# Peptides against a protein of PDB entry 5KEZ, part 66

Target 1, 320 residues: chain A of PDB entry 5KEZ
Amino acid sequence: NVAIYNPFRPWWERYQPVSYKLCTRSGNEDEFRNMVTRCNNVGVRIYVDAVINHMCGNAVSAGTSSTCGSYFNPGSRDFPAVPYSGWDFNDGKCKTGSGDIENYNDATQVRDCRLTGLLDLALEKDYVRSKIAEYMNHLIDIGVAGFRLDASKHMWPGDIKAILDKLHNLNSNWFPAGSKPFIYQEVIDLGGEPIKSSDYFGNGRVTEFKYGAKLGTVIRKWNGEKMSYLKNWGEGWGFVPSDRALVFVDNHDNQRGHGAGGASILTFWDARLYKMAVGFMLAHPYGFTRVMSSYRWPRQFQNGNDVNDWVGPPNNNGVI

## One batch from the design tools (peptide; aimed at target 1 R256 D306 V307)

Design b2_p25_4 (made by RFdiffusion4)
Pose (drawn by RFdiffusion4):
Structure b2_p25_4 (pose): chain A 320 residues (1-320), chain P 25 residues (1-25)
Amino acid sequence: as target 1 above (320 residues)
Amino acid sequence: SAAFLASQGAPWALSLALNPQFNPS
């Protein structure tokens, strides 16, 4: 991923890929393989956050400011370490004047245009699908058990299916024969938009962002909500079917207060209420549960938004 | 808007809007 130095090494630089080499601030390929093997050998599975909708920001300076020193040039669309060229991006397919996503009532541009200027991969091309599949198969053979598909709303459900069609079964040393990767797609669907999370049920589960937003408001007793109203919690509140939901109280993104749910999202900063919300979630049968494990940062709210929400993991001069 | 984009999973939009002195290039 791009090594971003202003601001200093933000957590979200990891969502701007430069290549598919397994080489990050978290470690190299040997350390990654070692982790996956050791965890599988004690029965704990690894799920990978797959950033496949885009490469890095179009305005990022060319050079080797990358976590493995790989060269890249966003202006010329050259990512030779993969390799990707300008033919591999949606510049000619997007119809907005800016080339970015401008209107979320237009389902097409949400898919074909650049998300906040991130270079949008042409996922309809077999070559691009193959390069992504090669990356995910490398991970599957190492032994990962599934994937979080980042920014799934900005990918066509069919393109995701075409990529998944190319995946190996899970490593037969640890998983039964014919086992398939666990897929959960990150789609923020609070209603009122043309894209529905149900459009993605053919590919795997989806993140149910309504879950934590509603639970936070309820436990905070905001907007007239009471815990007694949780008697019919689940699809009775308009959530996706339980067998398609990945649920959580907060995630790494919206724990910073800017996300789906804003200030209602309970986090470790609100420890007393947070424990209650996590407890309710873990006790209730709805969904497959994910628990957040975080790091502290110097929060500094100005106008209800944290100017330090970009701060990366604890580090000494960028070393985690 | 940047806030809207952030709520849609693009937190760098709002982060840079709040901190315009930053240049992530």

Design b2_p25_4_s1 (made by RFdiffusion4, then SolubleMPNN; from b2_p25_4, 7 letters changed)
Fold by OpenDDE base, seed 5:
Structure b2_p25_4_s1 (fold): chain B 320 residues (1-320), chain A 25 residues (1-25)
Amino acid sequence: as target 1 above (320 residues)
Amino acid sequence: SAAEDAAKGAPWALSLALNPEWDPS
């Protein structure tokens, strides 16, 4: 991915890829392979956060300022380490003046335009699908158990399906023969927008962002909500079917107050309430549960927003 | 919404998402 130095190595630089090489601030491919092997050998499975909707921001300077030193040129859509070129992006499909998503009520913009300047991959192209599948298959062959598909809301479900259909079975050294990768898709659907979580059920599980938002409201006793109202928690609250749900109290985005759920989201900053929420989640049978492990950072609120929301995990001069 | 996704982009994009009054449109 791109190496950003202003601010200094923010967490979100990881979501701006310039190649599919397994060399980042977290380590190289050999180190990753070693970790996956050690984890699998003790029954801990690895699920990769796969960024496949886009490459880096269009405004990033061309050069070799990347975690693996690969050259890239956003201006010309040149990513030779893949390789991608101008033919592999949706620039010609997006009809907005800026080239960015301008209206989230327009599903075509949400899927065909750039997410906040991030160069949008032409996932309808078999070439692009194949390059992504090669990346994911390499990970599968290493021994990962599945994937979180980042920014799934911004990809056409059919394009995702086409990629998934190219995937190998899981590595038989650790998984039963014929096992398929576990897929869960990041789809933010709190209602009110045209793109629905149900659009993606055919590809795997989806994130249920209503879970953390509503649970936070209940535990905070907002709007007169009571714990007793949780008697029909899950589908009874309008959530997706349990077998399609990936549930969580918070994630890296909404932990910073600007993701889905807003101020209702419980985090480790509210330790007591957070423990209650996580305890409830783990005790309740609804959905597949995900527990957050995060870190403290020096929050600085201005006009209700944390100006330090960019701060990444503890590091040594950018190296994690 | 833009605010929900903007954290992945440049800081200025996040700022616009969080401060819709800054949107020149």
Scores: peptide ipSAE 0.045, ipTM 0.661, DockQ to the pose 0.167
OpenDDE base, seeds 1, 2, 3, 4: peptide ipSAE 0.037, 0.039, 0.042, 0.043; ipTM 0.643, 0.654, 0.672, 0.656

Design b2_p25_4_s2 (made by RFdiffusion4, then SolubleMPNN; from b2_p25_4, 7 letters changed)
Fold by OpenDDE base, seed 5:
Structure b2_p25_4_s2 (fold): chain B 320 residues (1-320), chain A 25 residues (1-25)
Amino acid sequence: as target 1 above (320 residues)
Amino acid sequence: SAAEDAARGAPWALSLALNPEWDPS
């Protein structure tokens, strides 16, 4: 991915890829392979956060300032380490003046325009689908068990399906022959927008962001809500079917207060309430559960916003 | 919504994307 130095190596640089090389602040490919092997050997499975909707930001300077030194040029849409060129992006398909998503009530903009300036890949092209599948298949061959698909809301469900149809079976050294990768898709659907979580059920599980938002409100006792109202928790609260849901109390985005769910989201900063929420989630049968492991950072609030929300995991001069 | 997705991009990059006249390139 791109290496950002202002601010100094923020967490979100990880979501601005310039190649599909397994060479980042977390380590190199050999170290990753070693970790996957060691985990699989003791029954711990690895699921990769796959960023396949986009490449880096349009405004990032061209050069070799990346975690593995690969050259890239956002201005000319040149990513030779893949390789991608100007033909592999949706610049001509997006009809907004800025090239960015301007109206989230327009599904075509949400899927064909740039997410906050991130160069949007033309996932309708078989070439692009194949390059992504090659990346994911390399990970499958290493021994990963499945994937979180980042920014799935911004991809057409049919394009995702086309990529998934190209995937290999899981590595038979650790998985039964014919096993398929476990897929869960990040789709932010709190209602009120045209793109629905149900659009993606055919590809695998989806994130249920209503879960953390509503649970936070209840446990915080906002608006007179009580724990007793959780009697019909799950589908009774308008959530997706249990067998399609991946549930969580918080994630890396909404821990920072500007993600889906807003201020209702409980985090480790609210230790007692957070433990109650996580305990409830693990005890209740609804959905496939995900528990967050995070870190403290030096929060500095100015006008209600944390100016240090960019801070990534503890590191030594940028090396994790 | 845009607010929900804003964390993925650098604040300056988002500003440049919304205001192409600010692009230094």
Scores: peptide ipSAE 0.084, ipTM 0.660, DockQ to the pose 0.187
OpenDDE base, seeds 1, 2, 3, 4: peptide ipSAE 0.054, 0.082, 0.040, 0.060; ipTM 0.644, 0.679, 0.650, 0.637

Design b2_p25_4_s3 (made by RFdiffusion4, then SolubleMPNN; from b2_p25_4, 8 letters changed)
Fold by OpenDDE base, seed 2:
Structure b2_p25_4_s3 (fold): chain B 320 residues (1-320), chain A 25 residues (1-25)
Amino acid sequence: as target 1 above (320 residues)
Amino acid sequence: SAADDAARGAPWALFLALNPEWDPS
């Protein structure tokens, strides 16, 4: 991914890829292999956060400022480490004046235009699908158990399916022969927009962002909500089917006040209420549960916004 | 899988045993 130094190595640089090389601030490919092996040997499975919707931001300077030193040029859409060129992006397909998503009520824009300037890959092309599949298959062959698909809302479900159809079975050293990778897709659907979580059920599980949002309002006792109303928690609250749901109290985005859920989201900053929410989630049978492991950062609010929301995990001069 | 369902049900069963007022049945 791109190496950002202003601000100094923010968390979000990881979501701006310039290659599919397994070489980041967390280590190199050999170290990753070692970690996967050690985890698998004790029954801990690894799921990779796969960023396949886009490459880095359009405004990032060209050069070799990346975690593996690979050259890239956002202006010319040149990513030779893959390789990608201008033919592999949706610049000509997006019809907005800016090239960015301008209207989230237009599903075509949401999927064909740039997410906040991030160069949008042409996932309709078999070449692009194959490059992504090669990346994911390399991880599967190393021994990962599955994937979180980042920004799935911004990809056509059929394009995702086409990529998934190219994937290998899981590594037979640790998984039964014929096992398929576990897939869960990040889709933000709180209602009111044309793109629905149900559009993606065919590819695997989806994130249920209503879960943390609604649970937060109940535990905070907002709007007259009561704990007793949780008796029909799950589908009874309008959530997706349990076998399609990946549930969580918070994530890295809404811990910082971004994305879905708003102020209702419970985080470790509200320790007591957060423990209640996580405890309830782990006990209740609805959905596949995900527990957040996060960190404190020096929050500094200006005009209601944390100017330090970019701060990444504790590190030693950029190395984690 | 059936094993996964059983694993998910066990914590809930314990929770309900300790908190019978939460039983929707």
Scores: peptide ipSAE 0.054, ipTM 0.672, DockQ to the pose 0.014
OpenDDE base, seeds 1, 3, 4, 5: peptide ipSAE 0.050, 0.008, 0.027, 0.026; ipTM 0.315, 0.379, 0.612, 0.542

Design b2_p25_4_s4 (made by RFdiffusion4, then SolubleMPNN; from b2_p25_4, 8 letters changed)
Fold by OpenDDE base, seed 4:
Structure b2_p25_4_s4 (fold): chain B 320 residues (1-320), chain A 25 residues (1-25)
Amino acid sequence: as target 1 above (320 residues)
Amino acid sequence: SAAEDAARGAPWALFLALNPEWDPS
């Protein structure tokens, strides 16, 4: 991915890929392979956060400022390490003046235009699908158990399916023969927009952002909410079917205080309430649970927003 | 929601704010 130095190596640089090489702040491919092997050997499975909707930001300077040293040129849409070119992006397909998503009530914009300037891959192309599948298959062959698909809301479900249909079975060294990768898709659906979580049920599980938002409200006792109201927690609260839900109390975005779910989101900063929420989540049968493991950073609030929300995990000169 | 999705993109917006020389607009 792109190496950002201002601010210094923010967490979000990881979500701006320039290649599918397994070189990041976390280590190289050999180290990753070693980690996967060690984890699998003790029953810990690895699920990769796969960024396949886009490459890096369109405004990033061309060069080799990347975690694996690969050259890239956002201006010309040139990512030779893949390789991708101008033919592999939705520049001509997006009809907005800016090239970015301007109206989230327009599903076509949401999927065909750039997410906050991130170069939007033309996932309709078999070439692009195949390159992504090759990347994911390489990970599968290494021994990962599945994937979180980043920014799934911004990809057409059919395109995702086409990629998933190209995936190998899981590595039989650790998984039963014929096992398929576990897929969960990040889709922010709190209602009111045309894109629905249900659009993606055919591809795998979907993040249920209503879960953390509503649970936070209840535990905080906001709006007269009571714990007793959790009697019909799950589908009874309008959430997606349990077998399609990936549930969580917080994620990295809303942990910063203004992401999906709003101010009701509980985090480790609210330790007591957070423990209650996580405990409830783990005890309740609804959905597939995800527990957040994060880090503390020096928060600085200005006008209600943390200006240091970019701060990544503890590192040694950018290396984790 | 649109607002919440926009918030998700805030880190990138911040990057551009801190690096105006890279802003193509």
Scores: peptide ipSAE 0.077, ipTM 0.349, DockQ to the pose 0.259
OpenDDE base, seeds 1, 2, 3, 5: peptide ipSAE 0.066, 0.031, 0.009, 0.026; ipTM 0.322, 0.601, 0.378, 0.542

Design b2_p25_5 (made by RFdiffusion4)
Pose (drawn by RFdiffusion4):
Structure b2_p25_5 (pose): chain A 320 residues (1-320), chain P 25 residues (1-25)
Amino acid sequence: as target 1 above (320 residues)
Amino acid sequence: LRLDGFEVDSGGFYPPFFAFFERLP
């Protein structure tokens, strides 16, 4: 991923890929393989955050400011370490004047245009689907059990299916024969938009962002909500079917207060209420549960938004 | 509950991370 130095090494630089080499601030390929093997050998699975909708920002300076020193040039669309060229991006397919996503009532541009200027991969091309599948198969054979598909709303459900069609079964040393990767797609669907999370049920589960937003408001006793109203918690509140939901109180993004739910999202900063919300979630049968584990940063709210929400993990001059 | 697994990046445990839990009978 791009090594971003202004601001200094933000957590979200990891969502701007430069290549598919397994080489990050978290470690190299040997350390990654070692982790996956050791965890599988004690019966704990690894799920990978797959960033496959885009490469890095179109305005990022060319050079080797990358976590493995790989060269890349966003202006010329050259990512030779993969390799990707200008033919591999949606510049010609997007119909907005800016080339970016401008209107979320237009389902097409949400898919084909650049998300906040991030170079949008042409996922309809077999070559691009193959390069992504090669990356995910490398991970599957190492032994990962599934994937979080980042920014799934900005990918066509069919393109996702075409990529998943190319995946190996899970490593037969640890998983039964014919096992398939666990897929959960990150789609923020609070209603009122043309894209529905149900559009993605063919591919795997989806993140249910309504879950934590509603639970936070309820536990905080905001907007007239009471815990007694949780008697019919689940699809009764308009959530996706339980067998398609990945649920959580907060995630790494919206714990920073800018996300789906804003200030209502409970986090470790609100420890007393947060424990209660996590407890309710873990006790209730709805969904497959994911628990957050976070790091502290110097929060500094100005106008309800944290100017330090970009700060990366604890580090000494960028070393985690 | 059983710890089912962790969510990681392509290099391993990049902080923060997530843990998955499975319910047992």

Design b2_p25_5_s1 (made by RFdiffusion4, then SolubleMPNN; from b2_p25_5, 9 letters changed)
Fold by OpenDDE base, seed 2:
Structure b2_p25_5_s1 (fold): chain B 320 residues (1-320), chain A 25 residues (1-25)
Amino acid sequence: as target 1 above (320 residues)
Amino acid sequence: LELDGYLVDEGGFYPPFEQFYRRVP
């Protein structure tokens, strides 16, 4: 991914890939292989956060400022380490003036335009699908158990399916022969927009962002809400079917602001209430549960916003 | 919204989430 130095190595640089090489500030491929093997040997499975919707931001300077040293040029859409070129992006498909998503009520913009300036891959192309599949298959062959698909809302479900159809079975050294990778898709569906989480059920599980948002309001006792109202928790609250849901109290995005649930989201900053929420989640049978492991950072609020929301995990001069 | 004594999703009261997506320099 790109190496960002202003601010200094933010968490979000990891979501701006320039290659599919397994070398980041977390380690190299050999170290990753070692970790996966060690984890698998004790029954801990690894699921990779796969960024396949896009490459880096269009405004990032060209050069070799990347975690693996690979050259890239956002301006010319040149990512030779893959390789991608201008033919592999949706620039010509996006019809907005900026090239970015401008209207989330337009599903075509959401899928074909750039997410906050991130260069949008042409996932309709078999070449692009194959390059992504090669990346994911390499991880599968190493021994990962599955994937979180980042920014799935911004990809056509059919394109995702086409990629998934190219995937290998899991590594038989640790998984039964014929096992398929576990897939869960990040789709933010809080209602009111044309893209629905149900559009993605055919590919695997989806994130249910209503879960943490609604649970937070109840545990905070906002608007007179009561714990007793949780008697029909799950589908009864308008959530996706349990067998399609990946549930969580918070994630790295909504932990840093008032989106995807707003101020109702509980985090480790509200330790007591957060423990209550996580405890309830783990006790309740609805959905597949995910527990967040995060870190403290020096928050500095200006006009209601944390100006240090970019701060990444504990590191040694940028190296994790 | 309360329906049959239970709360259901009313939708539309969450702020846009776009502001919290990945940042570009």
Scores: peptide ipSAE 0.040, ipTM 0.557, DockQ to the pose 0.024
OpenDDE base, seeds 1, 3, 4, 5: peptide ipSAE 0.032, 0.019, 0.021, 0.026; ipTM 0.501, 0.465, 0.545, 0.552; seeds 1, 4 fail the geometry check

Design b2_p25_5_s2 (made by RFdiffusion4, then SolubleMPNN; from b2_p25_5, 8 letters changed)
Fold by OpenDDE base, seed 5:
Structure b2_p25_5_s2 (fold): chain B 320 residues (1-320), chain A 25 residues (1-25)
Amino acid sequence: as target 1 above (320 residues)
Amino acid sequence: LKLDGYLVDEGGFYPPYEQFYERLP
């Protein structure tokens, strides 16, 4: 991915890929392979956060400032380490003036335009699908158990399906023969927008962001909400079917108070309430549960915004 | 939610969500 130095190595640089090489601040491919093997040997399975909707930001400077030293040029859409070129992006398909998503009530913009300046891949192209599948299949061959598909809301469900159809069975050294990768898709659906979580049920599970948002409101006793109202928790609250839901109290995005859930989201900053929420989640049968492991950072609020929400995990001069 | 330092000054961030599905009575 791109190495960002202003601010200094933010967490979100990881979501700006310039190649599909397994070479980041977390380690190299050999180290990753070693970890996956060790984990599998003791029954711990690995699921990869796959960033396949986009490449890096359109305004990032060209060069070799990346975690693996690969050259890239956002201005010309040149990513030779893949390789991608200008033919592999949706620049000509997006009809907004800025090239970015401007209206989230326009499903076409949401899927064909750039998310916050991130160069949007043309996932309708078989070439692009194949390059992504090759990346994911390499991981499958290493021994991962499945994938979180980042920014799935911004991809057409059919394009995702086309990629998934190219995937190999899981590595038979650790998984039963014929096993398929476990897929869960990040889709932010709190209602009020045209894109729905149900659009993606055919590809696998989806993130249920209403879960953390609503649970946070209840635990915080906001708006007169009571714990007794949780008697029909799950589908009774308008959540997706349990067998399609991946549930969580918080994630790395909404832990920072933005987007899906806002201020209702409980985090480790509210330790007692957070433990209550996580305990409830783990005790209740609804959905497939995900527990967050995070870190503290020096929050600094200015005009209601944390100016340090970019701060990445604990590191030594950029090295994790 | 994705952030980019380039867009900070322009306010180009993932929009906040305020809508929720209603629970069944």
Scores: peptide ipSAE 0.021, ipTM 0.505, DockQ to the pose 0.033
OpenDDE base, seeds 1, 2, 3, 4: peptide ipSAE 0.016, 0.013, 0.015, 0.019; ipTM 0.485, 0.432, 0.460, 0.505; seed 4 fails the geometry check

Design b2_p25_5_s3 (made by RFdiffusion4, then SolubleMPNN; from b2_p25_5, 11 letters changed)
Fold by OpenDDE base, seed 1:
Structure b2_p25_5_s3 (fold): chain B 320 residues (1-320), chain A 25 residues (1-25)
Amino acid sequence: as target 1 above (320 residues)
Amino acid sequence: MKIDGFVVDEGGIYPPYEILVERLP
C-alpha cells in the first residue's frame, strides 16, 4: 500500500493498495506464511481483509513511497506491480463531475465512481478479475480460509461472483478436499439507499451494521429501549437472515465515528457497556459473530470530532 | 463457542483485527 507521511502512517493507508504483494507494515510474505501455518496447525483459521474494489487515492503523489517499494502513478493510473493501467479503471464509466461518488441514491454511481477519491477498478473486465483472483488464490494456496471483501457495496455483485468463481479450493493440507473459501462482504445497509445487503447474499455472508447500532442503543438505554426488547433479537428486529449475517458490536471505522452506526456504537472506550454488548452477542445465536481487537490512541475531540482518528496501530518496528 | 480465526490485513496480523467466533451446536 501507499506510505502516507502526513498524517504519519495512518491506519487507513492500508486500504490504499498499489500492488498485491504481501509486504506491508504488518509483515512480509514469509512472516505471513509462517503465521498462517502456525495458526492452521492449531485449528485457528485466517481470513484476509481483501481490498479489491480500488487502488490508492487519485491525489497521492507518484513514486515508490509504498510499503513494498513498488512504483505507482495515480495520475496516469499506472500500477506496474500488478500491472494495471488506465484501461483498468472506471474513469470513463463514472459520469460525475468530480469522478467521485456524489449521490449514494444512485447505485450505478456508488459502484462505478471513486469512493472518496480511491481509484475505482473496472471489475467488469476479465483481466482485472483475473488479477484479483490471482492475488486471492495466492493467499488461498498459502492456507487462508477465506476473505472479508472490503467495500463490497461499491462492487457489482455479479463482478464479485465472477472473481469468486475463479478461486481455488482451500489448501488440502488443512482443509477437506473441495472446501470453498469463507466469504463475507462489507455492505453498509442501514436502509434508505438503493443498494441492499440482499443483493450480495449469493456471494456469501454480509455485514449487518444494524446489529451494533441497535444493540448500542439498547445497552445505552436510549429512547426508552430495554434489554427485554431483545427477546426477538435478529430477524425479528429487521436484520438479514441469520445464515447470511456477520455480526459485530464495533469495527475500526465506527470506533472512530465513521462508516455506520453513529454515536450508538459501543467500543472499548465504554468498557463496561461494551463488555455487556459483546457478552450478549456471543451468547445470542443470531448471525456469525466477530469480536474486535483494537488499540487505544490519544483521542482529541474538537467540535465533536476526534482529530486523531487517523492514528495507526502501535508497533515495535521503529515506526511510531 | 469456538474461535474460528482472524480477519487480517495484507501481510499479517496487526491491531486492529477481528476474531470470528462460531457457536457450537
Scores: peptide ipSAE 0.184, ipTM 0.575, DockQ to the pose 0.840
OpenDDE base, seeds 2, 3, 4, 5: peptide ipSAE 0.005, 0.096, 0.020, 0.019; ipTM 0.374, 0.554, 0.578, 0.564; seed 3 fails the geometry check

Design b2_p25_5_s4 (made by RFdiffusion4, then SolubleMPNN; from b2_p25_5, 10 letters changed)
Fold by OpenDDE base, seed 4:
Structure b2_p25_5_s4 (fold): chain B 320 residues (1-320), chain A 25 residues (1-25)
Amino acid sequence: as target 1 above (320 residues)
Amino acid sequence: LKLDGIVVDEGGIYPPYEILYERLP
């Protein structure tokens, strides 16, 4: 991915890929393979956060400032390490003046235009699908158990399916023959927009962002909410079917005070309430549960926003 | 909003979707 130095190596640089090389500030491919092997040998499975909707930002300077030293040129859509070219992006398909998503009530814009300047891959093309599948298959062959698909809302469900249909079975060294990768898709559906979580049920589980938001409100006792109201928690609260839901109290985005869930989201900063929420989540049968593991950073609030929300994990001069 | 007889207040909880990705360039 792109190496960002202003601010200094933010966590979100990881979501700006320039290649599919397993070479980042967290380690190289050999180190990753070693980790996966050791984890599998003790029954711990690995799921990869796969960034397949886009490449890096269109405004990033061309060059070799990347975690594996690969050259890239956002201006010309040149990513030779894949390789991708201008033919592999939705520049001509997006109809907005800026080339970015301008209206989230337009499903076509949401899927065909750039997410905040991130170069949008033409996932309708078999070539692009195949390059992504090759990347994911390499990970499967290493021994990962599945994937979180980043920014799934911004991809057509059919394109996702086409990629998934190209995937190998899981590595038989650790998984039963014929096992399929576990897929969960990041889709932010809080209602009011045309794209629905249900559009993606055919591909795998989806994130249920209403879960953390509503649970936070209840635990915080906002607006007279009571724990007793959780007696019909799950589908009774308008959430997606349990067998399609991945649930969580917080994630890396909403932990930083912006995004889905707003101020109701509980985090480790509110330790007592957070423990209550996580305990409840783990005890309740609804959905597939995910527990957050994070870190502390020096928060600085300006106008209600943490200006240090970019701070990445503890590191040694950028290396994690 | 009432769901199965339970009132759930949505006021101010959900900012516009665009804010989620404001961190990006």
Scores: peptide ipSAE 0.019, ipTM 0.481, DockQ to the pose 0.024
OpenDDE base, seeds 1, 2, 3, 5: peptide ipSAE 0.017, 0.008, 0.016, 0.021; ipTM 0.470, 0.474, 0.458, 0.513; seeds 3, 5 fail the geometry check

